# Ledger of designs, part 103: peptides against a protein of PDB entry 9GMZ

Target 1, 343 residues: chain A of PDB entry 9GMZ
Amino acid sequence: TGFPLELLTRPATERLAYFENYTVAHPRLKEVYEILMRTIAEPAGASFIFVYGASGVGKTTLRLRVEQKLTELALPKLESDRARVPVVGIEAIAPESRYFNWKEYYTRALITLEEPLIDHKFDYGVRGISRDNFGKINVESKVVAPALRRALENALIHRHPDVFFVDEAQHFGKVASGYKLQDQLDCLKSLANMTGILHCLLGTYELLTFRNLSGQLSRRSVDIHFRRYCADSPEDVQAFKSVLLTFQQHLPLAETPNLVDHWEYFYERTLGCIGTLKDWLKRVLSDALDREATTITLKDLQKRALSVAQCQKMFKEIQEGERQLSETEADVQNLRSALGLGA

## One batch from the design tools (peptide; made by RFdiffusion4, then SolubleMPNN)

Design b2_p14_7_s1 (from b2_p14_7, 5 letters changed)
Fold by OpenDDE base, seed 5:
Structure b2_p14_7_s1 (fold): chain B 343 residues (1-343), chain A 14 residues (1-14)
Amino acid sequence: as target 1 above (343 residues)
Amino acid sequence: SAPPVLDEPVEPAP
């Protein structure tokens, strides 16, 4: 089934919003979604979940779908427990400076956790944290990071979410000169341990550095690799073509564009990353709607494509991440063989 | 805002 044909008579903003909110449940997304939902339901003493993969693979889409599902599943319990928040999700900000801003992180986490829709107001016991007339959290500039951390710990304990999501979590790896990456990881471990809340960190392959630095986290973490589609796999190529066909049918244009015939060009400029593909198509759709065009052409696609130089850079970052994972898998097999355990 | 749609991909014709 394609897009609702009534959209062709709607404003460009509604047509674009339809495509923006449209999500293809492609095989890799479905697989990772099922693993993540199972792990959240039965964490088996895990304190962390790491979801890593290429930039633009679809990690934010995964997060938003899990947040939606956890909210839906919690609704019957929220009627009896008005203090509870089912899930909290934030995006870690890229620091303007060469170091991660913990004060900003704690402030954003508190603001997100304490949205005005929560009837049960909690006092954090921290001077300089207040609510406005609309129930929005206000944090005075004088409040220091250790006080914000205590406020967040108390809020997480009181609201008891099933999981705390941090998207773009590779930004925790941005440490000032002379600071250790281990100190950032110890801060996160301490927050999870003090609150008893499961943390899910989503990010690029730079998250593997966090995993490798903590032999203690390996016992209390679950790793989920969100893979891209690979052109050397016939199954992955077929799945990628299926995604293109589905997006082709859900572009709210008068004439259905032929995207599938250009699958190699789409693969070349997305590296098999469905988020990158969707963002590209969104930009091209926006341009087509602004021109009142009936369809999109190869020229329209080329105008909004990533450059070959950008794709080459992204591909090197992917290859390094995939290499590190393959080496880790080989090291496990070598260790098992050396222990006399069958591979 | 249009509601979020989650759809399974259509298999391309062989």
Scores: peptide ipSAE 0.036, ipTM 0.658, DockQ to the pose 0.259
Fold by OpenDDE base, seed 4:
Structure b2_p14_7_s1 (fold): chain B 343 residues (1-343), chain A 14 residues (1-14)
Amino acid sequence: as target 1 above (343 residues)
Amino acid sequence: SAPPVLDEPVEPAP
């Protein structure tokens, strides 16, 4: 079934919001979702989950769907345990400076964890952290990063989320000169260990550097590769065309655009990344609605497409990540063979 | 906000 036809009589803002809130349950998203949900339910002593994949593959969509589902599953228990938060999710900010801002991270994590709907006043044991009359956390500028860390540790212990999500987690890899990436990872390990809270780091293939640096994390981490669709796989091409067909039916326009006939152009400019595809279509839909257009044309698509140079850069980053993973898979196979476990 | 709609992809006609 396509979009509700009643949307054609609605304001452009409602039509755009419909498409923004629309999500295709494409095969790779469904697969990664099921793995992630099972891993959160049964972490088996894991302290970390790493979800890595190309920029624009759909990691944020995955996070939001898991957050929604964990919240829904927790509702019956939240009536009895008003102190509990089922899930907390933040996006790591790219620092303006050459190093990750831990003070900002801890502040944002505290603000997100302490939603105003939580009746229980929690004392963070830190002067300069308060709640306003609306229940929002205020952090005074004088509060230092070690105090904010302790406040976050206490808040995570008290609220006991099933998982702590950090999106764009590759930004932890931005270290100042003289600091080791290992020190950032040890800081995160310490936070997970002190709180007993499962951490899920979502990010680009740059997260593989965190995996490789910590042979101790490998024993306490679960890895989830969120793959793009590959044009050399007939099944992946079919899945990508299916996603295009689904999106064209859910664009709230008077005339259904034929996106599927242009699948190669969509693939060229998205590299098989469904998040990149959705964001592109959203921009084009916004432009079409602003012009009161009946449909989307190839010219409208071309105006909002990523440049060939951007796609070439993104493709090199993807190929390097996929190469590193393939080498790791080969190393596992070689290790199994060397151990006499067979191929 | 309305909960986000989650649909399975439609198979393209063969």
Scores: peptide ipSAE 0.033, ipTM 0.674, DockQ to the pose 0.273
Fold by OpenDDE base, seed 3:
Structure b2_p14_7_s1 (fold): chain B 343 residues (1-343), chain A 14 residues (1-14)
Amino acid sequence: as target 1 above (343 residues)
Amino acid sequence: SAPPVLDEPVEPAP
């Protein structure tokens, strides 16, 4: 099992694209995928799903796989209901001005929601929103954020996706001094309530700050922790080595590099985050293809590795997030004990 | 673009 050998005769761009599109079905990805798919199918009155974990754990890969699967499952229904979009996914952008740009967010959400349906005219109920000759949504400069929100609400109601994904959702937490994170969360809550559409926010452990701010959202949210692999767990180490072996077999190079023998170095520079690992290997593969190299060496890996200082920073952020979750679990146990339910 | 391939992880030799 490995990459198609025919790729060795293909352009570097095709070889790189193969690896970019390749995904390892590693245990944590499968677990979170199954939980997320089940929660989307049966939200049980939840309005939000929070998927949190380390930066580079693979949240974007998870989102894309769920989007693909929801689209595939919806295909038979889309033939009968041409207005429906099965899923919509956007990435939240970090605000330049320290305040979240809702006008841009609503515009991007509208564009993404309508992109699959170029041939279908939709009345957004707002003047200054149109489609160009290429079916792209055009928003006139005069259209204000409240009008774009109404347009998005109408579009979400009409298209009725099973879920609305927001990746990098920790960026909602980056508010200017004097703004409350609660106001951003209340805005999202209002959008979910007005549309009846389930929202899934994917992000770093910074999303835990949203959970702590609203005891009302906690009642209408499902939390999914996308864990990294831990070096103190033999099972996690084995899974991480398995991922390395799988990537080793799927690097479209003439000679299969030995990644597994360097597993500790890969772990040191990825912190057990498979997305970080994939991105690293992608950079190294790109360099190897540019040099017409037959394989990848440890020296090639070292050139594209995150610095020790970057890894130390990322590890502190992970440890703080894992600590906050562990404290929350302990608080639940303490509450259960205090209620006489036992540990 | 071809749909993304999702492969099972291969168990490393012990």
Scores: peptide ipSAE 0.020, ipTM 0.604, DockQ to the pose 0.276
Fold by OpenDDE base, seed 1:
Structure b2_p14_7_s1 (fold): chain B 343 residues (1-343), chain A 14 residues (1-14)
Amino acid sequence: as target 1 above (343 residues)
Amino acid sequence: SAPPVLDEPVEPAP
């Protein structure tokens, strides 16, 4: 089962869009998806979910799939509750300054939350927030961050999403050290508590530093580790090869490229991260389509591969994150053993 | 945008 053969007669833009929209339900994605969906359905008093893993592991793909599924599940209820938004997702921007731009964060969150609801005016209780004739929210420059927070709180309560996603959430931790980082955590905690909306923070292993600083979040948070595939695991290697075979079949080219025979090279340049793999193949496919090529060659792959230096840097960041998690797991096991709870 | 296609990975021949 491969791509629809009719795509071979379609424009390069449609062929590329097919592959872009194609998602392999690889084992780690499926596992994390099921855990995340279950946790959203039954948060058991949790206010936060932390999803952490390597850059390019597929966190954005996970988020988009959960957003799609929550939207699909909400459709029957949205007919009766026209004010409801099933899910809201934003990306945290890396701060340009030593301070997190809360005004921008609240503005983006409010815009994203209200985009689906053109026809339903909501009074945010804040002057200088309006909708244009296209239903787009406009925030006047005079509106201050505390007023935008109140507007977002009111909007979240009124729209009642099942979850609020924040992608690239490690950026909260980069801006602040010490007391300022605590203030950011307290701000997010306050938003979750005042709205009753479950927050899911997705990020790199740098999110662990942010997670560990709040002893209060630990009691009200669920942790989900989105692991990469490891070359030292036969099962992980087989899963990675299976993903390569599946992508090979879904590249809309006249001749199916043999990706699986080059699995070690793909692993070397992706570190077992399927998002990195997909992005690489997308770049190579785009180049092949621009040339009207019948297939992808090893030279085409090499041209768009991450450099060895980039891979070495990414691998060090992964190893540090995996080490910190392994130490935390060992500390939990040591604590359990010290409590007389069997390992 | 078209909804993303989700497919299970195919096992490579041994």
Scores: peptide ipSAE 0.070, ipTM 0.743, DockQ to the pose 0.284

Design b2_p14_7_s2 (from b2_p14_7, 6 letters changed)
Fold by OpenDDE base, seed 3:
Structure b2_p14_7_s2 (fold): chain B 343 residues (1-343), chain A 14 residues (1-14)
Amino acid sequence: as target 1 above (343 residues)
Amino acid sequence: SAPPVLSEPVEPLP
């Protein structure tokens, strides 16, 4: 089944929006989705979930799908418990300064947590936090970060989300010193402990630095590796080709482009990352719609591809992350062997 | 925004 053919008569904006909102249910996304949903349902005393993988593997798509599903599952309960929020998700912003802006983080988290619940006034227990006439949270300049933290703790306790998502969580690691990273982890750990809310950090392989710094988080964390597709795996190549087939069927163009025949070029310029692939196709689709083109050509793809230099940089970052994980797996096997547990 | 359309399971290409 392809895109709805009626889209061909619709404005370019609607055609683009269709593709933007389209998600391919590829094998790795399903696997990680199932693991994540199970872990959220049964955290077994975990306070953290770490979801890590290559940039552009599809972590944000995973988050949004989990948020949607948790919301759908909660709807019957939300009718009776209007105070509850099923899930909250925030994107971590890279600090402009060498210091993480906790005041901004807490403010954004509060805004995001309360956005669905415009009609229900909550007393945050902090003076200078209010809702405007549009239900938007306003934080007065005089409100300090410790007060915003208490407000967020109270809001999280009152709203009882099943999980708190932090996307792009590797941005916590971009602080100029390992000490500041530890302090940030300790702050997040304290927030999770004080609220009893499960935290899920999604990020690149830079998130592995958090595991090395916090031997105590390892006891209360679940790790989920969102792998890319690998060209050395016949199964992964087949899955990647199937994704290309699905995307070509869902590009709202008059003539279906043949993406599958160019699978090697798509792999070369995405490194097996489906998010990178989708973003590329989105850019190419936008250009095609602007030209009122009937299809997408290889030349159109080439114009919007990542450069070889960008791909080489991204591939080095992936290889380093995959290497660190493989070494950790080998260390576990060595430990098991040393304990007299069979490999 | 309309909820994102999830594809059917990506069947392997024959």
Scores: peptide ipSAE 0.031, ipTM 0.647, DockQ to the pose 0.310
Fold by OpenDDE base, seed 5:
Structure b2_p14_7_s2 (fold): chain B 343 residues (1-343), chain A 14 residues (1-14)
Amino acid sequence: as target 1 above (343 residues)
Amino acid sequence: SAPPVLSEPVEPLP
């Protein structure tokens, strides 16, 4: 089934919003979604979940879909427990300075956790945190990071979400000269331990640096690799073509564009990352709608494609991440063999 | 070689 044909008579904004909100349940997304949902339901004493993969693989889409599902599943419980928040999700900001801003992180987390829709107002006991007339949290500039952390710990305990999501979590790795990356991990570990809340960190392969630094976190963490589609796998190529076919049918245009015939060009400029593909098609659709075009051409695709230089840079970052994972898998096999544990 | 038959369109996640 394609897009609703009624969209062809709707404003360009509604047509674009339809495509933006449309999510293809591609095999890798479905697999990672099922693993993540199961792990959140049964964490088995884990305090952390690491979801890592290429930039533009679809990690934010995964997060948003899990947040929606956890909210739906919690609705019957929220009727009896009005203080509860089912899930909290934030994006870690890339610091303008080379250093992660914990004060900003705690402030954003508090603001997200304490949205005005919560009837049960909690007093954090922190001077300089207040609510406005609309119930929005205001944090005075004088409030220091340790006070904001205590406020967030109290809020997380009181609201008791099933999981705390941090997207773009590789930004925790941006540490000042002379500070240890270990101190950032110990800070996160302490927050999870003090609150009893499961943390899910989503990010690029730079998260592997965090994973490898703490042999203690490895005992209390679950790793989920969100893989891209690989052109050397016939199954992955077929899945990627099926995604193109699905997007082709869900572009709200008068004439269905032939995207599938250009699958190699789409693969070359997305590296098998479906988020990158969707963002590209969204830009091209926006341009087509602005021109009142009936379809998308190869020339329209070329105008909004990533440059070869951008793709080469992204591919090097992917290859380094995939190499580190492959080496780790080989090291585990070698260790098992050396221990006399059969293959 | 006949072009590989594409699978059916992937359903959206709920």
Scores: peptide ipSAE 0.029, ipTM 0.620, DockQ to the pose 0.105
Fold by OpenDDE base, seed 2:
Structure b2_p14_7_s2 (fold): chain B 343 residues (1-343), chain A 14 residues (1-14)
Amino acid sequence: as target 1 above (343 residues)
Amino acid sequence: SAPPVLSEPVEPLP
């Protein structure tokens, strides 16, 4: 078990690409993957799935693996239905302004949904949206957000994806002064209802604010908490060490580095977030390959580690999110007790 | 780019 030994004779770019494309099937990722796949297959009248967890826990990796699997499962149907897109995934952008840019969101969603390889060109019913000679969607600057929304609604209905993914979805929470976050949720709810397309919002614990604001969304939404590994859980520590063992075996270096012996240092600088760990190891591997090094040392790790100050900031954000979830669980227990259902 | 390779189930540490 390990990387293909032939990679040691390959260019640094191929060795790095191998590790970048390698995904550890760690317990939390598998659990959330199975829940998400099941929920997409059987939404039971849900219009939304919320996937929340720490930054760097691996939400983007989860999304990409689900997109790949949904595409694979749809291939037999796509041969007969050339208009269908099995899945759409976008990343919500942090606005430069204090408010979410819906025009940019709708434009990116349309561009992503309407890949050049789709033979069936759709008329968006909106002037100023066209395909170029390469089949890429072009949106004229004069096209306004309501027209782009209508174009996206029509495209989603026509392409009928099994799910519409929005990564970094906490950016919808960025509203201008005097606007309500509820209005953003009502916009998303309306889009899901008008299209009949299941929406999956992936993001930080800031997505919990969306749950509390809409009692109507709560009834039509599924929650998936993508937890980090916790150092106070022996099982989580064992899982984290097993991830380190797997990564050390899959670093395409002549000498296998001992990552497991440094597990506490890796935990300190990743907070139990496997995405953060993988990105750290990618940076260190890139440096090692550039130097034609045979292995990775602790000094190489230290050069690319997050600072203690960065980790402290990230940990405070995690603790606040975990606290809000714990309070919500306590509120549910209090509600059950008040209803006479028992704890 | 090659599609992301899923690891085998993480072997428990011995």
Scores: peptide ipSAE 0.027, ipTM 0.619, DockQ to the pose 0.329
Fold by OpenDDE base, seed 1:
Structure b2_p14_7_s2 (fold): chain B 343 residues (1-343), chain A 14 residues (1-14)
Amino acid sequence: as target 1 above (343 residues)
Amino acid sequence: SAPPVLSEPVEPLP
């Protein structure tokens, strides 16, 4: 099935929005989605979920689809429990300083958590937190990070989300070395323990460094590797071509572009990352719509492609992450063998 | 080179 043909008569903004909202259910996304949904439903005493993979693999798409599904599943219960929020998701900001801005983190988490609940006043137990006439949370500058933490703990307990998402969670690790990184981990552990709320940290392979520093997290965490498609796997190549074919059919253009014939070029410039592919096609579609073009050409693709230098940098980061995981898998196998558990 | 075998489309997530 392709895009609705009626879109061809619609404004460029609606045509672009259609493609933006279109999510290909590619095999890796489905797999990780099912694992994540199952883990959220049955955390088995886990306090953390780590979802890691290459930049542009589709982690944000995964998060948004899980948030949507958890919201949908919660709707019947929200009628009886008006205080409940089914899910909360924030993005961790790259710190401008050598220190993680916990005050900003807690403020953003509170704002996001309370945004759906305009009509329900909650006493955070903290002076200087209020709602405006639009229900938006306002935090006075005088409110300190420890007070915001208590407010967030109380709000999370009261709203009881099934999961707290933190996207770009590798940013926790970038500012802290040694003891400071442990303090950040202990802060997150304490928040999860005090609230009883499952935390899901999504990030790049840099998140592994953060995860590995806490031997205590290993006992209470679930790891989910969101893999890219690999060109050395025939199955992965076939899946990648299927994604191209699907996107080809869902570009709201008068003439269907042939993306599949250029699969190697798409692979070269995306490294098998479907998020990178979608973002590339979105940019190219926007350019085509602005020109009132009937189709997309190879020249249009080339204009919006990542440079070879960008791809080489991204590929090195991927290879390092994949290497670290392969070493960890080998260490697990060695441990199992040493324990007399068959490899 | 054999023409690339057209893969089947993958369905969108609902």
Scores: peptide ipSAE 0.029, ipTM 0.623, DockQ to the pose 0.105

